Peptides against a protein of PDB entry 5OK6. Designs and how they scored, part 8

Target 1, 215 residues: chain A of PDB entry 5OK6
Amino acid sequence: ELPGLDSQWRQIENGESGRERPLRAGESWFLVEKHWYKQWEAYVQGGDQDSSTFPGCINNATLFQDEINWRLKEGLVEGEDYVLLPAAAWHYLVSWYGLEHGQPPIERKVIELPNIQKVEVYPVELLLVRHNDLGKSHTVQFSHTDSIGLVLRTARERFLVEPQEDTRLWAKNSEGSLDRLYDTHITVLDAALETGQLIIMETRKKDGTWPSAQL

## One batch from the design tools (peptide; made by RFdiffusion4, then SolubleMPNN)

Design b1_p8_8_s2 (from b1_p8_8, 6 letters changed)
Fold by OpenDDE base, seed 5:
Structure b1_p8_8_s2 (fold): chain B 215 residues (1-215), chain A 8 residues (1-8)
Amino acid sequence: as target 1 above (215 residues)
Amino acid sequence: SLSASLFG
């Protein structure tokens, strides 16, 4: 049974546990398509449960670029295209109204940036390749807060690099040259890595030389 | 090699 309209409003919109709740690093938040959310607001504010303003199932279809990979469209803006809800509020709405059949929830994490907490709606998608085989890429998502060390470990795992093999990363820059990622302790954000950027894993040769040093 | 084209 649906809770009373006033109860729904208070559970979702409140500043302590709802939409206006302070962001906390590591917590999950969910995107809700704005038009659906506005219809829900109108419904619960109207005070009539039988109103024609009933929002129906949550439908985020307009936020997705495709229904295969369920990637978000580029350039979506909070408050224009979607609203963000904390996990508890999202789960309440899904419990009450349902989610459109086949659609995954759009879950995102709160990240801690140097001066702000934000929900990371767009993680960085990097194209990982080996220096000797550019034809085999792995697209992997990373947080802006992930270290270059994590990118390197992930590349090693995806390419099944043996533990005894030494590896390092290069990023292809906008000029088409390669910048070595020397510091593995800096973040993806600090390294200014962007979605679609090519990251090259170089593996040290058995003779102890680097492939890049022979060029 | 592909490596030469990348690092050269």
Scores: peptide ipSAE 0.044, ipTM 0.764, DockQ to the pose 0.208
Fold by OpenDDE base, seed 3:
Structure b1_p8_8_s2 (fold): chain B 215 residues (1-215), chain A 8 residues (1-8)
Amino acid sequence: as target 1 above (215 residues)
Amino acid sequence: SLSASLFG
């Protein structure tokens, strides 16, 4: 059974635990399609539980580009296309109204950027390849706050690189040249890596030379 | 920077 309309409004819009609560790094937030949320606002503000303004189940279909991989459309804007809710508020709405059958929740993490917390709606998808076989790629998601060291470790794991093998990364830039990722302690954001960018893992030869150093 | 073609 649904809570009273005033109780729903206070639970979801409460500044301490609802939509307006402070962001904290590592917390989960959820996207809700804007038109559904506005319909819910109109329903709970109307004061009539039997109103024709009942929003129905949450339906985020318009936020997805496909129903296979459930990827978000590019260029979605907070406040225009969706609203962000903390996990508790999201779970209340799902409990009260349900979620459209077969749709996954759109869960995102709060990340810490310089002087700001943000819900990371679009993690970076990198195309990982080996220097000797550019035709075999692994697409992997990373946070903008992940280190280049994590990207390197992930590439090593995906390509089953032995612990004794030495590896390093290159990024293909917008000009089509390769930039060496020297510092493994900087973030994906600091390195200005973007979704769809090619990241080349170079493996050191047994003779101790690098393939790129002889070209 | 190196050309991407160097690894092909």
Scores: peptide ipSAE 0.042, ipTM 0.759, DockQ to the pose 0.663
Fold by OpenDDE base, seed 2:
Structure b1_p8_8_s2 (fold): chain B 215 residues (1-215), chain A 8 residues (1-8)
Amino acid sequence: as target 1 above (215 residues)
Amino acid sequence: SLSASLFG
């Protein structure tokens, strides 16, 4: 059941628990398409529940590039294309108005960057491969704040690498060369890894030599 | 850096 219009406004827009609340690392926030949100604002500010300004169900269709993988369009801008809501506010709106049938929520995490918190709308998708079988890839999503060590562990897990096998990572650079990711403690951001970038996991040979060292 | 061709 829909609460009163003033109660909706206070619940969603108040600075303590609503849209204007401070970001906290690890929290979930949700994207709402801007036009829908503006229609909702007009509805609740109008003071008439029977008005023609009723927003209907939440529909984020214009934010998606496809309805198969539900990937976001590139280059979306906060305040122009979408509004960010904390999880509580999102769940209230969904409970009151519904979400378009079959459409998934657009959930994102707050990350801690140097001197700023932000909602990570576009995490990094890396293409993981083994040095000896480039034809078998795993696309895996990582936060910019994830360590190279996590990327390596994830690659080992996806390729079922045994614990005793020694492995290391290479990133394909823009020139088509491979740069070795020596430091596993730096982040994806620090390593300047980008979406769609090829990451090659090299496995050490039984003789103790590296495949890459023979060339 | 190494050439990507080293792994292909």
Scores: peptide ipSAE 0.044, ipTM 0.769, DockQ to the pose 0.707
Fold by OpenDDE base, seed 1:
Structure b1_p8_8_s2 (fold): chain B 215 residues (1-215), chain A 8 residues (1-8)
Amino acid sequence: as target 1 above (215 residues)
Amino acid sequence: SLSASLFG
């Protein structure tokens, strides 16, 4: 059964556990389509539970680019296209109204940037390849806060590189040349890596030479 | 192998 309208409003909008709650690194937040949320606001503010303003089930369909991989559309803006809710508030709304059948929740993580906490709505999607087979790629999502070392480890795992093989990364830049990622301790953000960017894993030869050193 | 043009 739906709780009282005032109780719903307090539970979702209160500054301690609701939409205005302070962000904390590692927490899960969820996207809700803006028009649905505004309809819910109108419903709970109207004071009549039997009102024709009942929002129905949560439907985020307009936020998705596709219903196969459930990727978000590019360029969505907080407050215009969606609102962000903490996990507790999201779960309450889903419990009360339901979520559109077959549609996954849009879960995102709070990350810590140098000066702010932010919900990372768009993680960086990198195209990982091997230097000797550019035609086989793995698309992998990384946080802006992930290290280049994690990108390298992930590439090694995806390409089944043996532990004894030495590897390093190159990023294809906007000019079409390759920049070597020397420091594995910097973040994806610090390296200025972007979604769709090609990352090339170079494997050291058995003779101890690097393929790139012969070019 | 990577083409020489990719490494500049």
Scores: peptide ipSAE 0.046, ipTM 0.774, DockQ to the pose 0.187

Design b1_p8_8_s3 (from b1_p8_8, 5 letters changed)
Fold by OpenDDE base, seed 5:
Structure b1_p8_8_s3 (fold): chain B 215 residues (1-215), chain A 8 residues (1-8)
Amino acid sequence: as target 1 above (215 residues)
Amino acid sequence: ALFADLFG
């Protein structure tokens, strides 16, 4: 038996623990396909638990572009394609209605930007490569709030760079040229890195020279 | 050009 419809509404829509609650950095929020959510709203607002407006299980299928990596479609818009719920509210809905079999929850984190908190629906996926072997890449997801330093450390880890080896990053820009990422303390956002962008890790030669300096 | 020069 489902909770009372009024209770459902209060649990999901309230301003303290529900959809309307303030965003808090680091918290997990979940995407719910908009049409399902609107159907749920209609159901609980209708006041009849036996109504034909019962929404059924949560189905986010239309939000995914693939069922392999469960990547979101590009260009989804909050309030049009999906709604965001805090973890507690999401888990309530899942417990009450279920989630379509095989679908993972679409979990995203609240990030703190200079003047705003937002749920980061689209983290940046970077293609990490070494300067001497562009054919071997690691695709890694980063937050816009992650530092270039973290990108560099991640690249070093993925390519098993020894601690004594010195490395630095280049980003391929839209014009096909390379921009040095000098400041490792700025964020991915500050560096204007974009998903799908190629990031080249250059390793300093044992003679102390940089490969790029030989140009 | 830079790619060719840097990475071969």
Scores: peptide ipSAE 0.051, ipTM 0.788, DockQ to the pose 0.410
Fold by OpenDDE base, seed 1:
Structure b1_p8_8_s3 (fold): chain B 215 residues (1-215), chain A 8 residues (1-8)
Amino acid sequence: as target 1 above (215 residues)
Amino acid sequence: ALFADLFG
């Protein structure tokens, strides 16, 4: 069922369609644990399919901090902890070797930053709350390239805000104060929002006043 | 206190 070793190497490491192919915004890439990948490299470069260097099924367990939400450990480094593969290459490896039972693939998207394309390994996780009920939060993942407008729309949806209700966002900054997110067209990156940051959705009162206007 | 002052 496995293709020839040279064919595997060419398929996965091919600079045109493999690991070294150009990044394109919106495409999916996948993380592979580094030690497994190096074992695979040794296997296919060895030229012996019966070699003891057979890598077995893909196992990314060491990349996860938990097996409940399957969140990545913080501070993982490309080339040291994991290798990035385009979707096609990942699917080939999975079809050839399998993926550890019950373990989800680690799929990430290529994003377009001002001067570079990058696989966004760590999207931003924001804690969304309402101004009048800080005890009920929704943790939602956003791309650095997502707009503040999307964050606001997402908050409205999660809190079941009616279309006629007017809302706006505040972010709790590192100093512990609140910064209003005035421009909804800038990105999460431009607003310097970070994982774990509290985002407060303020809802306009029926009398047309804002709760925060009393400050 | 901050949130109470702002939105209370």
Scores: peptide ipSAE 0.054, ipTM 0.797, DockQ to the pose 0.322
Fold by OpenDDE base, seed 3:
Structure b1_p8_8_s3 (fold): chain B 215 residues (1-215), chain A 8 residues (1-8)
Amino acid sequence: as target 1 above (215 residues)
Amino acid sequence: ALFADLFG
C-alpha cells in the first residue's frame, strides 16, 4: 500500500531525512535514474493517486553498462542522469514501487575529502601486477580516500607475498612512464590514480637490490 | 623484457 502523496513527498524530499539531508562519511546513498524520479515527482505533486503519471517500478537500466557485472556507465552526472537518495529514502521508494526485477540497487558510500563530503559514485579500479609478470593482473576497487599503503597491502595479499619480502609500488602514468609511489600515507586521490591505471608491485631481490635499480 | 620497457 502506498502512503498519501503528500506523505511520500515529505518523506523523500524532507531536508532533514530526505534527498537534501547533509552527507555523512560512511553512510550509504543510492542512485535513482533521473527520468523515473521526475515521473515520481510529477505523480506525487499531481495530488491524484489514480493519475496516469504513476511511475511504476524503479528502473535503473539506462545507468548500467552491462547486466553481468552491473557496472555503471562512464560519465554519469548527478542531476542529469540520476539523483542521490539516502538509504532510508531509497528503501521507502523500493517498498512503495518496487525495483525492476533482477536489477541490483546502486549503493555508494559518502567519503570525506579535504573540503567536502561526496558520494563516491566511481571508486577507482586499479590494475595490479607484479614487475616480473605483467600478464597476470588483479583488478581491485579502491576509494579515492584509501591510502597507497592499503593499495600495497592489498597487492601483497592478492599475490600471496610472504611477510619477509619487501615490496613497493609504481604507477604507469599517461605518458607511459612509471612514477614511484614513495609516500604510502597519501591517498589514491593525492596520487592522482585513475580507473584502469596499471600499478606495478616491485619485489626486492634476496640480495637486497631492487630490480628497477638495474635498468 | 616488459618490465624493462616500462622503466626504459
Scores: peptide ipSAE 0.053, ipTM 0.794, DockQ to the pose 0.208
Fold by OpenDDE base, seed 4:
Structure b1_p8_8_s3 (fold): chain B 215 residues (1-215), chain A 8 residues (1-8)
Amino acid sequence: as target 1 above (215 residues)
Amino acid sequence: ALFADLFG
């Protein structure tokens, strides 16, 4: 049975685990399609549990670009297309109303940026390739807060680079040229890496020379 | 390709 409407409102909007709670790095938050959420708001504010404003099960279908990988549509905006709820609030809503069959929850993590916490709705998807085989790419998601070092380590792992092999990264820029990612301590954000960007891992030759140095 | 041109 559903909790009282006022209790629902308090729990989701103003509770300790409500929508307005402070963001904390590492926490999971969930996206709820805005129209559904507004319908829910109208329902719980209406005071009639049997009203025609009952929102039904949570349905985030319109947020997804596909039902295969369950990727979000590009360009979704908080407050316009979706609302963000902390895990507890999300789970309450799911328990009360259910989630559309087959849909995964849209879980995202809070990240800490220099001066703000943010739910990272769109992690950066990088196309990782080796310098000598551009046709074999690995698409990997990274947080904006992940270091270039992590990108490099991930690339090494995906391409089964042995520990003794020396590698470095290049990013293909918008002009079509390659920018060397020298500092592995900066973040994906600092390096201004974007989704779909090609990242080239260069492996040092056995002779100690870099393939790129011969150009 | 860019890298073919760059790295051979």
Scores: peptide ipSAE 0.055, ipTM 0.800, DockQ to the pose 0.306

Design b1_p8_8_s4 (from b1_p8_8, 4 letters changed)
Fold by OpenDDE base, seed 1:
Structure b1_p8_8_s4 (fold): chain B 215 residues (1-215), chain A 8 residues (1-8)
Amino acid sequence: as target 1 above (215 residues)
Amino acid sequence: ALYADLFG
């Protein structure tokens, strides 16, 4: 059952615990389609629970590019296409109004950037491949704040690399050449890695030589 | 060959 309209407004919009609350690294926030949210605002501001302005269930369909992987459309803009709500506010709205059947929540994490906290709406999707089998890729999502070391460990895991095997990463750059990722302590952001970028894991040969050294 | 094309 829906709480009172004023109570709904305070729970969702209150600057201390609602939409305007401070971002904290590691917390989950959720996307809500803008038109639905504006309809909800109109409903709760109208003062009549029986109003024809009732928003119905949350429907984020217009934010998705597909219903298979539930990927977001590219180029969505906060405040224009969607609003961001903290987990508590999102769960209240879902409890009160429901979520469209079959749609997953659009959950995103707050990340710590050098000067600001931000909800990472578009994490980086990298195409991981082995140097000797470019036809077999693993698409893996990373935060901009993840280290290159994590990318390397993830690649090793996906390709079932044995612990004793030595590996290193290369990134295909915009010019089509390969840049070696020497420093594994820098972030995906620092390395300027982008979605769709090819990351090549090179495995050291049994003779102790690197395949790339022969080129 | 493909490897050489990547690193060449």
Scores: peptide ipSAE 0.048, ipTM 0.775, DockQ to the pose 0.210
Fold by OpenDDE base, seed 4:
Structure b1_p8_8_s4 (fold): chain B 215 residues (1-215), chain A 8 residues (1-8)
Amino acid sequence: as target 1 above (215 residues)
Amino acid sequence: ALYADLFG
C-alpha cells in the first residue's frame, strides 16, 4: 500500500535519503524522468490519493536513446530532463509505484571532483586501440575521476598485453594529431578526454624502440 | 594516414 502523500513527500524530498541530501563520493543515485517526477510531486501535493494526477509506474523511456544497451540520450540536463534521487529514495518510489517493465534503473555514481561532488551521469566512453591495429577497438567506460593509469591498465587488459611489455598512451586530439599522455596520475578529466575519443596504446618494440620514435 | 605514418 502507498504511504500517505505527506509521508511520501517528506521521505523523497526532505528525508535523510531525500533528493536534497548531500552527495557523497561512491554513492549510487538514480535518474527519474522529470515529467514523471513532476506528476508525482503534483500528486502528493494535491492531497487526494485517488487523484487523476496519480503518476503511475516510473517510466524513464524518454531518457534512453535505445532499449538495447539502455544508454542515455546525449545532452540530458538535470532539473530539465531528469531528477536525481539517492538510492533509498529511488527504491521507495519503485516500491510504491513500480518501474516500467523491462526498463533498468538508471544508476549513477557520485564522483568527487577537485571542489565539488557530482553524480556522474555521463561517464567517458573511450575508444581504445593498439597502434598496430587501429581497426580493432574496445569501447570502455571511465569516470572523469579515473586516472590515465587506469585507462592504460584497462587497455593492457583488454588487449591481453603481457606484464613485461611496455606500453604508453596517445590521445587523438580535435585537430587530428596525437597527444602523448605522459602523466598517468592525472585524471581523464584533467587530460580532457571525451566520449568517443580515440586512445591509442603504443607497445614498445622488442628492439627497445618505440614505433612512434621513427618520426 | 597520420596513424599509419606514425606507427605503420
Scores: peptide ipSAE 0.044, ipTM 0.760, DockQ to the pose 0.323
Fold by OpenDDE base, seed 3:
Structure b1_p8_8_s4 (fold): chain B 215 residues (1-215), chain A 8 residues (1-8)
Amino acid sequence: as target 1 above (215 residues)
Amino acid sequence: ALYADLFG
C-alpha cells in the first residue's frame, strides 16, 4: 500500500534518514534513474494520488550498458543521470512502486577517503596476469580504498600461488611502461590504478632472482 | 615477446 504523498516525501527526502543523510563508511546506497526520481517528486508534490504524474515502477534501464552483466554505463553523473538513496529509502520506494522486472538493484558502498566519504559508484576493475603468461587474465573488482597488499593476495589466490612462492606486482602505465608497486600498504587510489589497467604479478625464481632483473 | 615489451 502506498503511504500518503506527504509521508512519502518526508520519508525519502528527510535529511536525518533520507537522501540528504550523512554518508557513513560501509553503508549501502542505491542508484535511482534521475527521470524516474523527478517524476516521483512531481507526483508526491502534486498532492493528488490519482494524478497522471504517477511514476510507475522504478526503471534503471538507461543506467546499464548491458542486460547480461548489468554493468553501468561509463561517465554517469550524480544529480544528472541518477540520484543516490540510502538503503532504507531505496527499499521504501521499491516496496511502494516496485522495480522493473529482471533489473537488479544498483547497490554501492560508502568508502572513506582521506577528507570525505563518497559512494563508490565505479569500483576499479583490474586485469590481473602472471609475468610469464600475459594471455591469461583475471578481471577482479577492487575498491579505491583497498590496499595493494589485497590486490597481491587476490592475484596469488586466483593464480593458485603456493605460500612459499614470493611475488610482487607491476602496473602497466598509460605510456606502456611498467611501474613496480613497491609499497603494499598504499591504496588502489594512492597507486592511481584505473579500470582496465593491466597488473602483472611477477613470481620470484627458485634461484632467488627476479625475472625482471634479467632484462 | 610480450614480456620483453613490458619489462624491456
Scores: peptide ipSAE 0.046, ipTM 0.773, DockQ to the pose 0.211
Fold by OpenDDE base, seed 5:
Structure b1_p8_8_s4 (fold): chain B 215 residues (1-215), chain A 8 residues (1-8)
Amino acid sequence: as target 1 above (215 residues)
Amino acid sequence: ALYADLFG
């Protein structure tokens, strides 16, 4: 049975643990489709538990571009397309109303950027390849706050590069040229890497030369 | 040039 409407409102809109709580780096937040959330607001604010404004199960279908990988549509805007709720509030709503069968929750992490915390709704998906085998790509998701060093380590792991092998990264830019990612300590954000961008891992030759230096 | 040489 549903909690009282005032109780629901207080749990979800609470400044301590609800929608308006401060963001904390590393915490999970969840997307709720805006129309559903507004319907819920109308229901609980109406004061009639038996109202026809009952929102039913949470349905985020309109936020997804596909039901295979459950990728979000591009260009979704907070407050227009979805509302962000902290884990506790999300779990309350799911427990009270349910989630549409087969839909995964849309979980995202709070990230720490210079002078701001935000929920990272769109992590960066990079296409990792080796310089000598473009036919084998790995799509890997990274936070904007992840270092280029992590991208490099991840590429090395995915391609089973031995520890003694030296590697470096290039990014294919919009002009089709390659930009060398020299500094591995900067973030994905600092390097301005974007979703769908091709990242080439170059492996140093056994003779100590780089393939790109022989060109 | 670098692109062509790395990717053929």
Scores: peptide ipSAE 0.038, ipTM 0.746, DockQ to the pose 0.484

## One batch from the design tools (peptide; made by RFdiffusion4, then SolubleMPNN)

Design b1_p9_1_s1 (from b1_p9_1, 5 letters changed)
Fold by OpenDDE base, seed 3:
Structure b1_p9_1_s1 (fold): chain B 215 residues (1-215), chain A 9 residues (1-9)
Amino acid sequence: as target 1 above (215 residues)
Amino acid sequence: MVAPADGWE
């Protein structure tokens, strides 16, 4: 059942679990399409439940580039294209108005950056390849806060590398050259890795030499 | 070390 309009406004905007509450690392937040949210604001601020301003079910269709993988469009901007809500507020709105049939929620995590907490709307999609088979890529998502060590472990797992095999990573840069990822303790952000970037896993030869040392 | 992208043997 829909709460009173003033109760909806207080719960979503000004509550302890409202839109304006501080971000905390590891929490889930949800995207709501901006026009729907503005329609909801107008409805609850109007003070008339019978108003023609009723927003209907949440519809995030304009935020998706496809309805198969439910990928977000590139270049979406907070406050212009969408609003971010904490999990509790999102679940209230969904319970009150529903979500468009077949659409998944757009859940994202709060990450800790060096000077700020941020909802990570766009995780980094890396193209993982082996040095000896550059044509066979595996796309894997990582947080900007994930370590290069995690990227390496993920690559090893994806390519079924045996525990005794030694591996290391290279990143293809914007100039088309390869940068060696020496420090596995730095983050994806610190390494300036970007979506669509090619990450090459090099495997050490049985003779103890590296393929790249012959270049 | 920086290596050429196409140079893997």
Scores: peptide ipSAE 0.017, ipTM 0.589, DockQ to the pose 0.389
Fold by OpenDDE base, seed 2:
Structure b1_p9_1_s1 (fold): chain B 215 residues (1-215), chain A 9 residues (1-9)
Amino acid sequence: as target 1 above (215 residues)
Amino acid sequence: MVAPADGWE
C-alpha cells in the first residue's frame, strides 16, 4: 500500500534520509531519471492519490547507453538528467512504485575529495595489461580516490603475480608515450588517469633487470 | 624517460 502523499514527500524530500541530506563518504546513492522524479513530485504535491499524475514504476531507460551492460550515457548532469537519492529514499520509492522490469538500480558511492564529498557517477575504467602481452586487457573500475597502489595490487591479482615477483606500473599517454607511476600513494585522480587508458604492469626479470631498461 | 610500449619483450 502506498503511504499518504504528504508522508511520501516527507520521507523523500524532507526526511533525515531525504534527497537533501548531507553526503557521507562510502555511502550508496542512487540515480533516478529526472522526468520520472518530477512526475512523482507533481503527484505527491497534487494531493490526490487517484490523479492522472501517478508516475508509474521508476524507469531509468534514458540514462543507459545500452541494455546489455547497463552503462550510463556519458555527460549526464545532476539536476538535469537525474536526481540523486540516498539508499533509504531509493528503497522507499522502489517499494512504493517498483522499478522497470529488467533494469538494474544505478548505485553509486560517495567519495571524499580534498574539499568536497561527491557521488561518483563515473568511476574510472582502466585497461590493465602486462608488458609482455599488451593484447590481453582486463578492464577494471576504480574510484578517482583509489591509490595507484590499489591499481597495482589489482593488476597483480588479475594476472596471478606471485608475491615475490616485483612489479611496477606505466600509464600510456594519448600521444603514445609511457609515464611511470612512481608514487603508489597518490590517487587515480592525482595521477590524471582517465577512462579507457592503458595501464601496463611491468614485471622484473629473474636476473634483476627491468624489461623497459633495454629500450 | 619515456619508453615506447611496442618495445617491451
Scores: peptide ipSAE 0.017, ipTM 0.601, DockQ to the pose 0.446
Fold by OpenDDE base, seed 5:
Structure b1_p9_1_s1 (fold): chain B 215 residues (1-215), chain A 9 residues (1-9)
Amino acid sequence: as target 1 above (215 residues)
Amino acid sequence: MVAPADGWE
């Protein structure tokens, strides 16, 4: 049931549980298309439930570049293209107005960077490949805060590498050469890995040599 | 270490 307009405003636009609440690492936040949100604001601030300003169901269609993978458009800006809501506020809006049929929620996580909490709208999409089959990639999303160790474990899992097999990672750099990812404790951010970057998992040969050692 | 991508076995 749709609550009173003042109640809606208080549930969504407050500093304790709404849009203005502090970010906390690991929490889920949701994107709402800016024009819809502004229409909702105008509706609830207007004080007339029968107003022509009724926003209808939430529709984030303009934020997506495709309706197959539901990937966000590049270069979206908070406050211009979308607003961020905590899970409770998002679920209230969805319960009141609905979400466009077939459209998934745009859920994102709060990550902790050295000096700030941020909603990670754009996780890093890496192209994982094996050294012996560069043409067969697996696209996997990682947080900027994920370790290179997690990238390696994920690659091992995707390629069904047995526990006794030794593996290591290389990143294709902007010059087209491969940089060895030696430190598995640094983050994706620290390694300056970017979306679309090729990450090569090298598997140690049975003779104990590495395929790349002959180069 | 930098290695070419075409040098893999």
Scores: peptide ipSAE 0.018, ipTM 0.610, DockQ to the pose 0.407
Fold by OpenDDE base, seed 1:
Parts: structure tokens; sequence; C-alpha cells
Structure b1_p9_1_s1 (fold): chain B 215 residues (1-215), chain A 9 residues (1-9)
């Protein structure tokens, strides 16, 4: 059963615990399609629970580019295409109205950048490959705040590299050449890595030489 | 150091 309209508004739009609450690093937030959210606002502000303005179940279909991997469309804008809600508010709306059958929630994390907290709607998707098999990529998502060291560890894990094997990373740049990622302590953001960028893991040979040593 | 993409052995 739906709670009273005023109670719904207070739970979702409350400045302390609702949509307007401060962002906290590591917290989960959820995307809601803008038109649905505006319909909900109109419904709860109308004062009539039996109104024809009832929003129905949450439907985020227009935010997805595919229903296989449930990837977001590129270039979505907060306040135009979607609204961000904290986990508690999202779960209330889902409990009251439901979510369209088969659609996953669009969960995102708050990240901390040097001067701002933001919900990271678009994590970086990197194409991880081995130097000796460029045709077999693993697409992996990383936060802009993740270290290059984490990217390297993830690549080692995906390619089943033994602990005793030495590895290093190269990034394919916009000019088509390879830049070595020397500093593993900098972030994905600091390294200016972008979605769809090819990251090559080089493995040191048993003779102690690097495959790229002649380059 | 920049390496050519096709130079991997």
Amino acid sequence: as target 1 above (215 residues)
Amino acid sequence: MVAPADGWE
C-alpha cells in the first residue's frame, strides 16, 4: 500500500536524507528516468491518491542503449535525462511503485575527487590485452579514482599471470602509439585514461628481457 | 617512452 502523498514527498525530497542530502564517498545512488520522476512529483503534489497522474512502475528503458548488458546511453545529463536518488529513497520508490519487469537498478557510487564529491555515472571501461595476443580483450570497468596499480593487478588476474612473473602496462594513445604507465600510484583520471582505450599488459620474458626492449 | 604498437615480439 502506498503511504500518504505528503509522506512520500518528505521521504524522497527531504534535504537531510532524500534527494538533496550531501554526497558521501562510497555511498550508492540510483538513476531514475526524468519523465517518470516528474510524473511522480506531479502525482504527490496533486493531493489526490486516485489521480490519473499516477506514475506507474519505474521504467528506465530510455536510459539504456541495450537490454543485454544494460549499458547506459552515452551523453545522459543529470536533471534532463535522469534524477539521482540515494539508496534509501530509491528503495522506497521501488517498494511503492515497483520497477519495470526485467530491468536492473542503475546503481552508481559516489567518488571523491580532489575538490568535489560526485556520483560516477560513467566509470571508465578499459580494454585489457596481453602484448602477445592483442586480439583477445577483456573489458573491465574502473573508477576514475582507481589506481593504475589496481588496473595492473586486475589485468594480471584476468590473464592468470603467476605471482613470480613481472608485468607492466602500456596505454594506446590518440596518435596510435603506446605510452608506458610508469607510475602505478596515480589514478585512472590522472593518467587520462578513457572508455574504450586499449591497455596492453606486457609480461617479462624468462630470460629477464622485456618484449618491448628493442622498441 | 613511446613504443610502436606493432613492435611486440
Scores: peptide ipSAE 0.016, ipTM 0.596, DockQ to the pose 0.411

